# Peptides against a protein of PDB entry 5IXI: the designs that were tried, part 37

Target 1, 141 residues: chain A of PDB entry 5IXI
Amino acid sequence: TPLLDASSLEYLFAQGQYDLVKCLAPIRDPKTEQDGHDIENECLGMAVLAISHYAMMKKMQLPELPKDISYKRYIPETLNKSIRQRNLLTRMRINNVFKDFLKEFNNKTICDSSVSTHDLKVKYLATLETLTKHYGAEIFE

## One batch from the design tools (peptide; aimed at target 1 H37 G45 L49)

Design b2_p24_8_s3 (made by RFdiffusion4, then SolubleMPNN; from b2_p24_8, 12 letters changed)
Fold by OpenDDE base, seed 4:
Structure b2_p24_8_s3 (fold): chain B 141 residues (1-141), chain A 24 residues (1-24)
Amino acid sequence: as target 1 above (141 residues)
Amino acid sequence: ELKFLSPEEIFSRIFSLPVPERFQ
């Protein structure tokens, strides 16, 4: 299996985002209730990676991002539907956790440039493989 | 008990994952 060049990595990153959100690469089944919660947290992390990559590509800092930015369009649609059905307090907690994480992560990407767009793609794809049921099975040997 | 992870914990989890050779 050859190493991925920049173009291939860009393609896989874009496709991976699409597959995750559209549930073409469905998230793995939770082993326990706590495992299910961990999976949700990982999905929020995936959203932060995707948004941070977007911001860096657009050369935008966090304050310059759209005010309506949210995890909703960057997580699996099935999970988004589930979250919308939860009570107000839970949804508020999720929103606060996400915003807090995005802010913290932004300090390590856009602000100090310790993480590159290349790093974000690699981490996104690597996480996607562990998070989903069968991602990459037909692509990688 | 179900708990939301802190940003630092989630960050650590994501970046502690091994990166396959094909992505290096």
Scores: peptide ipSAE 0.187, ipTM 0.766, DockQ to the pose 0.627
OpenDDE base, seeds 1, 2, 3, 5: peptide ipSAE 0.185, 0.186, 0.184, 0.186; ipTM 0.764, 0.768, 0.766, 0.765; seed 2 fails the geometry check

Design b2_p24_8_s4 (made by RFdiffusion4, then SolubleMPNN; from b2_p24_8, 13 letters changed)
Fold by OpenDDE base, seed 2:
Structure b2_p24_8_s4 (fold): chain B 141 residues (1-141), chain A 24 residues (1-24)
Amino acid sequence: as target 1 above (141 residues)
Amino acid sequence: DMKFLTPEEIFSRIFSLPVPERFQ
């Protein structure tokens, strides 16, 4: 497998975000109920990576992001639909957990600058490969 | 019944994953 240059990495990161959300790269089937919960948590993590990357590119800290920023546009549509079916308290908890994720990760990226946009892209793509069924098969086989 | 991981647990999982050489 050939090494990726910066432009190729940027392209794959953008395409990977689209593929995850639109379920063109569907998430793997859970082995157990707990595995399903783990997959959902990893999807929330993917949303944090994507938003953090966006914020860094726009040079915005967390307080400068829209107050209604959420995971909804950054997770698989199938998962988003599933979450919508859950009760209000569960949805509130998910939102609170996600806000906490963003807050903590903001400290690691924008505040401390210990994580670069490059790091976010490679971690996103690496996680995408482990999380999804078919991602990269045509390229990485 | 939904188990929610802490941000530290999620971040630990993400950053513990080996990055393929092709992305380096």
Scores: peptide ipSAE 0.212, ipTM 0.779, DockQ to the pose 0.719
OpenDDE base, seeds 1, 3, 4, 5: peptide ipSAE 0.205, 0.211, 0.211, 0.205; ipTM 0.775, 0.779, 0.775, 0.775

## One batch from the design tools (peptide; aimed at target 1 N41 D100)

Design b2_p25_1 (made by RFdiffusion4)
Pose (drawn by RFdiffusion4):
Structure b2_p25_1 (pose): chain A 132 residues (1-60, 70-141), chain P 25 residues (1-25)
Amino acid sequence: TPLLDASSLEYLFAQGQYDLVKCLAPIRDPKTEQDGHDIENECLGMAVLAISHYAMMKKMSYKRYIPETLNKSIRQRNLLTRMRINNVFKDFLKEFNNKTICDSSVSTHDLKVKYLATLETLTKHYGAEIFE
Amino acid sequence: TRLEELTEALNNLMNRILEKHEEEE
């Protein structure tokens, strides 16, 4: 018997997106430059998941689906790199919706689950309350 | 198990695309 029902899961998914974007769920610190880049790439993956879920729900830019801090960080890079980030994101989104949804038979439930499960490891102290 | 499978699929998908972009550069 699971802890959450569909309603709580949907609400938690929306709250999780809110936390990730508004940085109430701050992304974890990088151990290395490579780890940092990997974290940014996961964030693009999270944006793909959020958009894919939205499109799936209605039966059908990454900027509004990533932490604002990374957005401000990306806005500081040269234009070619930004075009590059856009292209990488588009490729991720296309490849995910064209292949992975079908191949791995990804439902909306699995998607929300992976998203939140990813928040548990992508962000600092998710679901915890720290008092000073 | 299901979560692991999805994680692997996503990692493999993203790594393949990133490697392709690096080779094209």

Design b2_p25_1_s1 (made by RFdiffusion4, then SolubleMPNN; from b2_p25_1, 16 letters changed)
Fold by OpenDDE base, seed 4:
Structure b2_p25_1_s1 (fold): chain B 141 residues (1-141), chain A 25 residues (1-25)
Amino acid sequence: as target 1 above (141 residues)
Amino acid sequence: SRLEALDKAFKEMRDKILKEYEEKL
């Protein structure tokens, strides 16, 4: 449970998204190749959270979202650049993983309504804290 | 807590999807 009120949480959520994408809160260095994949997957998860939050705020379900919706603008710019330099098959795999993740998660948030926008903000910030090198809000109890 | 439940569900969902792709690689 966050210690902050709704307005503060809204601010930190917006700032956190900006910091992650702009690499102002840089993602942690991988310890192994597998760790690198785990970090990448967490970033894709962050994109799912951000997009789901947006969709809920706009009262849009997944079928109403753009068909070409992508993780590209919701992950660290450095990672986005890295992915774009990978081979076609790898990029296709990443895109498919993301789309499947978004689809399944959407069923639990927008469709099922088991998750609120408040929950998404908390989850996003909590994950951001573990994913990045220096970001440590510690605003949850 | 609700947050812990969300964390668990999110991770399990992610891992399930990723596992399916890893098995095909």
Scores: peptide ipSAE 0.186, ipTM 0.740, DockQ to the pose 0.583
OpenDDE base, seeds 1, 2, 3, 5: peptide ipSAE 0.060, 0.170, 0.185, 0.167; ipTM 0.612, 0.735, 0.742, 0.724

Design b2_p25_1_s2 (made by RFdiffusion4, then SolubleMPNN; from b2_p25_1, 18 letters changed)
Fold by OpenDDE base, seed 3:
Structure b2_p25_1_s2 (fold): chain B 141 residues (1-141), chain A 25 residues (1-25)
Amino acid sequence: as target 1 above (141 residues)
Amino acid sequence: SRLEQLEKDFKEMRDKILKEYEKKL
């Protein structure tokens, strides 16, 4: 497992977000239907990480986050298009899961300060490596 | 390691929320 300095992490984190959203680093193929759901949930988690990192960098509190904040800009564009085609109940589930996760996670990042921006970048890149097809970063185990 | 602990906590938090939502439906 290579050691990355702060500048390298910052660069890779920014590039990784772009690659995930633009599908330049496409998500892996699901092995089963359940695996497909797990992949989508991982993508929602990636959105939580990215948004929480943004909030921390801007020194924002929970009430300062946009009321209509969404995962849409922070997940693969192909997945976003797929979700928009699903029925109302499914879309409601996804929105509720995301909002609850974001709220709860921000308690540990912004409120409790138990997680740092450094931790978020590492977690994001580590997840990206396992989530995508042959992502070239190879920065973790 | 710290990374492993963060990954575990993150997954458990997400899974807990998912289970609670499905239980309420």
Scores: peptide ipSAE 0.248, ipTM 0.787, DockQ to the pose 0.611
OpenDDE base, seeds 1, 2, 4, 5: peptide ipSAE 0.241, 0.239, 0.248, 0.241; ipTM 0.782, 0.784, 0.789, 0.785

Design b2_p25_1_s3 (made by RFdiffusion4, then SolubleMPNN; from b2_p25_1, 12 letters changed)
Fold by OpenDDE base, seed 5:
Structure b2_p25_1_s3 (fold): chain B 141 residues (1-141), chain A 25 residues (1-25)
Amino acid sequence: as target 1 above (141 residues)
Amino acid sequence: SRLEKLTEAFKKMRDEILEKYEKEL
């Protein structure tokens, strides 16, 4: 259960997005190759959460989002640079995973109003604490 | 909790999608 009020949560959510992308809150080091994949997938999830939150705040449906929407601006810059250097098949897979994830998440959670913007902020910050090396606001009880 | 339920649903959706593209590499 979050300990922060709505205004504080909004501030931390915005700052958390900035810190993740700009690597001010660096992601943790992978322990194995599979752990590295898990970290990347969590980052794609963070992109889905951030974009979905934006869409909800603007009262936009998925078809109204930019056609060239991408995870690139919503993941750590270091990871984005790494992905751009990988082979075509890998980049295609990552992009397809993200697109399907965004679509499925919106269809099953956002469209039926089962998830609120508050839920997205909490989920984002909770994931950020586990994903990064030092980030830990302890905003939950 | 509400957060735990969302986390489980989120993970399930992601895992199903990942399985679909596992052999694309």
Scores: peptide ipSAE 0.476, ipTM 0.880, DockQ to the pose 0.642
OpenDDE base, seeds 1, 2, 3, 4: peptide ipSAE 0.473, 0.474, 0.469, 0.471; ipTM 0.880, 0.881, 0.879, 0.879

Design b2_p25_1_s4 (made by RFdiffusion4, then SolubleMPNN; from b2_p25_1, 16 letters changed)
Fold by OpenDDE base, seed 3:
Structure b2_p25_1_s4 (fold): chain B 141 residues (1-141), chain A 25 residues (1-25)
Amino acid sequence: as target 1 above (141 residues)
Amino acid sequence: SRLEELEKKFKEMRDKILEEYKKKE
């Protein structure tokens, strides 16, 4: 992993979130149906990282976050639109999967102070590079 | 390192969630 100073990481992390959600850095095309599911799960993981970072910056634990916290503002808009078109049971299932992931991640990494905001930014940007078509090649090559 | 530990934990959690997701289909 390349060395980036705190200011550079903060900027790239903010820009990366914007680019992912606004589809300026579009997610890669799935090669198979299973690959499509993996991409969707990675996007949910990106939401977990982003929300966890937000919570840490606000010095809030999961129980202190709004109960209606959701992935919707932290995933690509195209994927969000796709999910909204699926049936109710599927949407409920996706929401449960996300909430379980977020809760477990918080309990095992954030609550025990084993992960810093710096770690989350690096993981987010590294995942963004693999998840999108052409993003960040100059950063992690 | 902390980054390696984070990546390991993240992958393990994601895999467990994925298994439950597939089981409910």
Scores: peptide ipSAE 0.158, ipTM 0.707, DockQ to the pose 0.581
OpenDDE base, seeds 1, 2, 4, 5: peptide ipSAE 0.065, 0.145, 0.070, 0.063; ipTM 0.614, 0.693, 0.620, 0.612

Design b2_p25_2 (made by RFdiffusion4)
Pose (drawn by RFdiffusion4):
Structure b2_p25_2 (pose): chain A 132 residues (1-60, 70-141), chain P 25 residues (1-25)
Amino acid sequence: TPLLDASSLEYLFAQGQYDLVKCLAPIRDPKTEQDGHDIENECLGMAVLAISHYAMMKKMSYKRYIPETLNKSIRQRNLLTRMRINNVFKDFLKEFNNKTICDSSVSTHDLKVKYLATLETLTKHYGAEIFE
Amino acid sequence: LLEEEHEQSEKDLTWWENWISEKFE
């Protein structure tokens, strides 16, 4: 018997997206520059998941689906790199919706689950309360 | 700069493949 029902899962998914974007769920610190880049890539993956879920739910830019801190960080880079980030994101999104949804038979439930399960490891102290 | 950006895109796409494998396969 699971802890959450569909309603709580949907609400938690929406709250999780809110936390990730508004940085109430701050992304974990990088161990290396490579780890940092990997974290940014996982954020792009999270944006793909959020957009894919939205499109899936209604039966049909990454900027509004990533932490604002990374957004400000990306806005500081040269234009070619930003075009590059856009192209990489588009390729991720296309590949995910054209192949992975079908191949791995990804439902909306699995998607929300992977999103939140990813928040548990992508962000600092998710679901915990720290008092000073 | 163009070559470096191209190589970085390849690396990210490879990362994506690994990420999909870890998350959905």

Design b2_p25_2_s1 (made by RFdiffusion4, then SolubleMPNN; from b2_p25_2, 16 letters changed)
Fold by OpenDDE base, seed 4:
Parts: structure tokens; sequence; C-alpha cells
Structure b2_p25_2_s1 (fold): chain B 141 residues (1-141), chain A 25 residues (1-25)
């Protein structure tokens, strides 16, 4: 992992979130049905990272987050649209699993100070590179 | 139906945990 200064890392993290959500950095195509599920899980994981980072930056614990905290604004818009088209039980399952994982992640990892905001940004960007098709490609002028 | 949903949630959560392990290893 290349060494990045704090300001550069913050910029890349913010831009990466924007690119992922707005599908400017499109997620990779699934090779199998299971791969598709893995991609969705990775996207939801990205949401957990982003939300946790936000909470940490605001000095908020998970119970202090809005009760209706959702992955919707933190995942690719295409995936969000796809999820909204699924049946109620499926959406409930996704919501429940996401909330459970978010809770577990924050309680067992964030609240124990085992993961810093720096770590979250690094892991977010690393996951983004593997999740998307061309993120990180060098552009020459 | 509720039991099926619960089992699916358990499986999904487990996959999430596996992703976490892979991501943060």
Amino acid sequence: as target 1 above (141 residues)
Amino acid sequence: MLKELEEQEKKDLERFKEWFKKTFY
C-alpha cells in the first residue's frame, strides 16, 4: 500500500465514495450468481465502512445514529434501484442483516478502538479497487 | 416463512462476516 498523507487520503476516500455511489466507478460484472451475491455484500460492506467512518468523525456511537440509518445512500445507485425492486421479505432481510452487521462491526471493532478512521479509509479504497472495473487506472494527460 | 427468513439472514450475516475477515484479515 502506497503511503498517502492524511489530506490525500481524505480526498481519495471522499471521491471514492462519490464515484461508487454515482456509479462513476462502476462495480465489476458478476461471473456467477454467487459472485453477484458477493458483490452486493461488498457494496453493503462499503456502506458499513462509510457509515462507521462518518460516525467516528462525528464522535457518535452506533446508538446515537438515526434509528433509520440505511445503506441506501452509501451503495451504488444501480444496486439501490435493484434492491428496491425486490420483494418485501428480501428487502427486510437485507435491512436486518445490514443493521446487525453494522451493530456488530461498531461494537466489536470500532468501539474497541481496534480500527481507526485511517484504517477505514484505507480498507474502503482497497475494496473499491477490487470491486470496481477500472478504479485506480492511471490517466495520462 | 419467518423461520426461512431467519435462516436466510443467518447465512447472509455469516457471509458478511467472511467478507469482513477477508477485507480486514
Scores: peptide ipSAE 0.323, ipTM 0.842, DockQ to the pose 0.625
OpenDDE base, seeds 1, 2, 3, 5: peptide ipSAE 0.320, 0.315, 0.317, 0.315; ipTM 0.843, 0.844, 0.840, 0.843

Design b2_p25_2_s2 (made by RFdiffusion4, then SolubleMPNN; from b2_p25_2, 19 letters changed)
Fold by OpenDDE base, seed 5:
Structure b2_p25_2_s2 (fold): chain B 141 residues (1-141), chain A 25 residues (1-25)
Amino acid sequence: as target 1 above (141 residues)
Amino acid sequence: MLEELEKKEEEDKERFKELLKKLFY
């Protein structure tokens, strides 16, 4: 893994988020139905990482975050559109699971100081490489 | 309806936790 300075990592993290959401770095095609569910869960996980990073940078706790903070702004737009078209029960489940996990992640992983903003950026980019079709070739050699 | 939702939520939570564990091992 190449050494990245703080500025480079910050840039790549920001660009990676943009590319994922705008589908400039398209997510990989599912191999099975279960793989499709896993991909969606990975995207939701990416949202957790991004939101947690944002909260840490702003020195905010989850209750202090704007009410409009949700996975919607942090997942691929194509996936967001897909979720919006699903039935009520599915949407409720996704919302509940995401909210509960975000709280758990914040309480058990972020608040215990075991994870830094640096760690979140690294994990985000590493996951982005595996989640998308061709991203990361310029970052990971 | 609620029972089915709760069951699926618990299953999804566990799957989600396992996926995120891969991000932070």
Scores: peptide ipSAE 0.161, ipTM 0.721, DockQ to the pose 0.645
OpenDDE base, seeds 1, 2, 3, 4: peptide ipSAE 0.158, 0.158, 0.153, 0.151; ipTM 0.718, 0.720, 0.711, 0.716

Design b2_p25_2_s3 (made by RFdiffusion4, then SolubleMPNN; from b2_p25_2, 18 letters changed)
Fold by OpenDDE base, seed 4:
Structure b2_p25_2_s3 (fold): chain B 141 residues (1-141), chain A 25 residues (1-25)
Amino acid sequence: as target 1 above (141 residues)
Amino acid sequence: MEEELKKQEEEDLERFKELFKKLFY
């Protein structure tokens, strides 16, 4: 993992979120049906990291977050569109699973301060490198 | 239906947790 100063890391994290959501850094193509499901879950995981980072920066715990907090603004727009096209039961399942996990993650990982905002950014960016097709392929200055 | 949904959600949650642990920890 490259050593980045705080400002550079913050910039890359913000840009990475934007690129992922706006599909400027497109997610990799699934090799199998299971791989497709894993990719979706990985995207949902990215949403967990992003939301947790947001909450930590705002000094908010999960109960203080909006009741309607969701992954929708933190996953690729293409995936969000795909999910919206699924039946109600499936969408409810995805929402519930996400909320349950976010709650658990907050309680077990964030509340005890075992993970810092720095850690979340690093994990987020590291995952982007593998989740997306060509992220990080640019020439360094 | 609700009980079956809940059971499925628990299974999905467990799979998600396992994947998340592998990918993010």
Scores: peptide ipSAE 0.295, ipTM 0.822, DockQ to the pose 0.469
OpenDDE base, seeds 1, 2, 3, 5: peptide ipSAE 0.288, 0.293, 0.285, 0.294; ipTM 0.821, 0.826, 0.818, 0.823

Design b2_p25_2_s4 (made by RFdiffusion4, then SolubleMPNN; from b2_p25_2, 19 letters changed)
Fold by OpenDDE base, seed 5:
Structure b2_p25_2_s4 (fold): chain B 141 residues (1-141), chain A 25 residues (1-25)
Amino acid sequence: as target 1 above (141 residues)
Amino acid sequence: MEKELEEEEKKDKERFKKLLKELFY
């Protein structure tokens, strides 16, 4: 990975979030049903990274996070639409797993301080590159 | 039905743990 200064990394991270959610950087097509599930998990993981970064930047503890915080604002709009069309049990499962994962991850990022905001941005952009069809080229423009 | 949900949640949690490991380790 190229060495990016702090300002460039901040810009790319913000732009990457926008591009992912607005589907300007479309996610790759699934090769199998399991691959589709893996892509969904990666998107939900991206949401956890983005939320945790937000919390760290605001110096928030886990209880201070907005109660209504969810993956909905941090995943591709196409995926969000797909999830809302699924049955209740599936939606409940996704919500429960995401909530638990967010809690666990925030313990590592906020409480343990084992992960920095810099690390989150780097990991987000790296995952975005592999998850989307064309984003990798934009990093070098 | 409820047991199936719990089993799927367990599997998904394991998948997320794997994702976390892949991201940071």
Scores: peptide ipSAE 0.167, ipTM 0.726, DockQ to the pose 0.624
OpenDDE base, seeds 1, 2, 3, 4: peptide ipSAE 0.115, 0.114, 0.129, 0.120; ipTM 0.675, 0.676, 0.687, 0.682

Design b2_p25_3 (made by RFdiffusion4)
Pose (drawn by RFdiffusion4):
Structure b2_p25_3 (pose): chain A 132 residues (1-60, 70-141), chain P 25 residues (1-25)
Amino acid sequence: TPLLDASSLEYLFAQGQYDLVKCLAPIRDPKTEQDGHDIENECLGMAVLAISHYAMMKKMSYKRYIPETLNKSIRQRNLLTRMRINNVFKDFLKEFNNKTICDSSVSTHDLKVKYLATLETLTKHYGAEIFE
Amino acid sequence: PLVEVNHDVLDDIDNFFEEMAEKHS
């Protein structure tokens, strides 16, 4: 018997997206430059998941689906790199919706689950309350 | 558990994004 029902899961998914974007769920610190880049790439993956879920729900830009801090960080890079980030994101999104949804038979439930499960490891102290 | 989890699907999603990141490295 699971802890959450569909309603709580949907609400938690929306809250999780809110936390990720508004940085209430701050992304974890990088161990190395490579780890940092990997974190940014995961963030693009999270944006793909959010958009894919939205499109799936209605039966049909990454900027509004990633932490604002990374957005400000990306806005500081040269134009070619930003075009590059856009192209990588578009390829992720296309490849995910064209192949992975079908191949791995990804439902909206699995998607929200992976999103939140990823929040548990992508961000600092998710679901915890720290008092000073 | 928090919800019903399909670990294979979750791993497949992870592998997908890791493989795509490698492709675009």

Design b2_p25_3_s1 (made by RFdiffusion4, then SolubleMPNN; from b2_p25_3, 15 letters changed)
Fold by OpenDDE base, seed 3:
Structure b2_p25_3_s1 (fold): chain B 141 residues (1-141), chain A 25 residues (1-25)
Amino acid sequence: as target 1 above (141 residues)
Amino acid sequence: TLAEINEEVIQSIDDFFKKHREKNK
């Protein structure tokens, strides 16, 4: 990006993942119930980006990923705890939807497009800025 | 802005999860 060199981007991407999961960069407050659902969707999207980046870095195809791959390690811990408290059917639905999107994203966006790990880092950090309260405001315009 | 460039991806993700949640009601 014009704002960040490759080394800085790599650092910020790694730190951003940690800050999101550990809630050091807290997600924004929902304005409505629907906004709350949108925030959860954005968090799940962040997991898709992070996992896809991991797969690309390891040169792994989607079928080569562990069968137990999930959003759990890639979303805010507070959200993860909330999801765990929901009933089994709801958790199954979330898991299925997530896996379907991950598959679609990798097939259509990663494989069919010329998306690089660099692009994923930029998209991740850009989304992180909009998702959290104040994170990244000093970096992106 | 950077946010505007990536808005289509963010919206696509949100729409996908929203659509599937409604189908499973």
Scores: peptide ipSAE 0.133, ipTM 0.702, DockQ to the pose 0.225
OpenDDE base, seeds 1, 2, 4, 5: peptide ipSAE 0.117, 0.125, 0.128, 0.121; ipTM 0.666, 0.694, 0.706, 0.706

Design b2_p25_3_s2 (made by RFdiffusion4, then SolubleMPNN; from b2_p25_3, 13 letters changed)
Fold by OpenDDE base, seed 2:
Structure b2_p25_3_s2 (fold): chain B 141 residues (1-141), chain A 25 residues (1-25)
Amino acid sequence: as target 1 above (141 residues)
Amino acid sequence: TLAEVNEAKIQAIDNFFKDHRAKHS
């Protein structure tokens, strides 16, 4: 497996975010309904990583983030469209789960400085490899 | 994989995600 320098990692992280959201790196097909839920939760996790990275780069704490910050711009567009079609109660649940996820992640890992922006990029790209159908095949497989 | 190469650096994140999935999946 290749070792990446900081510049390469930064570039791949930026490109990976774009590829996930724009579905250029399509997520894997669910094998069951539960697998579908797991995939959605992984996508929400990717949003947490991306937003946390953004906050750290801007030197902002969670309460300082704009209220309009949500998972919607950080998940695959196809998934976002699917969620928008669900009923209000379901969307409220998803929003609550995401808010709790983001808050808990920051409290346990970001606020105590146990996780760096470098770590977030690595986790993001590593998850992208497993979440998508064929991402990273030329680089890591 | 990238995860294998950097296992030590992402262990805390992996543990968190595992716990979260157990509670919310």
Scores: peptide ipSAE 0.189, ipTM 0.778, DockQ to the pose 0.360
OpenDDE base, seeds 1, 3, 4, 5: peptide ipSAE 0.080, 0.191, 0.097, 0.180; ipTM 0.649, 0.778, 0.662, 0.772; seeds 3, 5 fail the geometry check

Design b2_p25_3_s3 (made by RFdiffusion4, then SolubleMPNN; from b2_p25_3, 14 letters changed)
Fold by OpenDDE base, seed 2:
Parts: C-alpha cells; sequence; structure tokens
Structure b2_p25_3_s3 (fold): chain B 141 residues (1-141), chain A 25 residues (1-25)
C-alpha cells in the first residue's frame, strides 16, 4: 500500500463520500433482514462521521449547525429513497435516533478532543471498505 | 493499511457505535 499523505487522505475522504452517496461504491447486499438493518445503521454512522468532520472543520458545535441538518445528504441515495417510502412514525424514529446518535458522539468523542478530523477520515474510509462491495481494494489491501 | 492507522482510536469509535446501536435498537 502506498504512503498516504495528508492531501491524499483528504482527497480519498471527499471522493469516498461522493461515491457512497451517489452509489458509485454500492453497499453490500444484505444476507438477512437483520443484516439489512445493520447496513442501514452503518450508513447512518457514516453520516455521523461526515457531519462531525464538517462541524470540526468549520469550528462549530452541534447547536451551531443548521437546524435542518440530517442524514439525508450523507447516506446512499438508494437508502434515502427507501427511508422516504416508510411511514411517518418510522421516519420520525429514524430522525430522532440519528439526532441522538450525533449528539452523543459529539459529546463523548469530539468535545473532549479524543477524536481528530484525521481519525474521522480514517474511520470513514475503513468502514467504507467493509460496507461496500468492492471499494478500496486497491487502497486498503 | 488505513485500518491499521490509529488502531486504538478506531476501536474506540467502533465500540461507541456498537454500544449506541444496541441501546436504540
Amino acid sequence: as target 1 above (141 residues)
Amino acid sequence: TLAEVNEEVIKAIDDFFKNHRKKHE
């Protein structure tokens, strides 16, 4: 594996986000219904990482983020469409769980400076490798 | 590999995610 400098990591992180959302790096097929749910949770986790990274880069705390911020722009478009087709109560639950997750993650990892933007990028790319079918084979092997 | 970089931090994030998912599922 070639050495990844800071600029390369930044590029891969940005490209990885784009590939995930645009489904250019398709998520793996679920083996069971529970596996499908786990995949969705992983995608929501990816959204938390992306949003947290954004907040850190902009030097803003969660209360300073736009009030309408959500996972919708940070998960695969196919998954977003699937969620939109679910009933209102389910969507509300997902929204609430996501907001709580984001808040807790920020409080426990970001606010205490235990996690850096570098760590978030690495975690994002590492998760992307396992979450998607074939992404990262040339980079993470 | 990237997964080997900051292994301890990555593990902490993984544990956080796993624990949180267990609480809310």
Scores: peptide ipSAE 0.073, ipTM 0.675, DockQ to the pose 0.526
OpenDDE base, seeds 1, 3, 4, 5: peptide ipSAE 0.058, 0.048, 0.057, 0.058; ipTM 0.638, 0.670, 0.659, 0.663

Design b2_p25_3_s4 (made by RFdiffusion4, then SolubleMPNN; from b2_p25_3, 14 letters changed)
Fold by OpenDDE base, seed 3:
Structure b2_p25_3_s4 (fold): chain B 141 residues (1-141), chain A 25 residues (1-25)
Amino acid sequence: as target 1 above (141 residues)
Amino acid sequence: TLAEINEEVIQKIDDFFKEHQKKHE
């Protein structure tokens, strides 16, 4: 597995976001119901990483982000469609948990700087390797 | 894998995610 310099990391991070959302790098098939739930949570985590990275790059605090910020544009389109079909209470819970997740993670990134933009990109790409079926095979194998 | 190379960085974020999930079980 090759080491990535800053420019390569930036490129792969941008492309990886696109590939995940557009399902060009499809998420892996769940082995169990619990595994499916874990996969969804990982996708939501990816949204937190992407949004936090965006906020840091723009030097914005969480309250300065657009009020309509959500996971919807940062998760696989297939998952987004699935969530939209769930009942209202479930969707509300997902939204609330996500917003709380994002808020708390913001304290680890923008507020106390314990996590850098570099860290976010690394974690994002590393997760893509395991979350998707064959992502990174050409680069990391 | 990229995860193996950057284990220290990734573990920091993983720990946060794990603890947060426990709060919302």
Scores: peptide ipSAE 0.294, ipTM 0.836, DockQ to the pose 0.400
OpenDDE base, seeds 1, 2, 4, 5: peptide ipSAE 0.293, 0.282, 0.290, 0.289; ipTM 0.836, 0.830, 0.836, 0.834

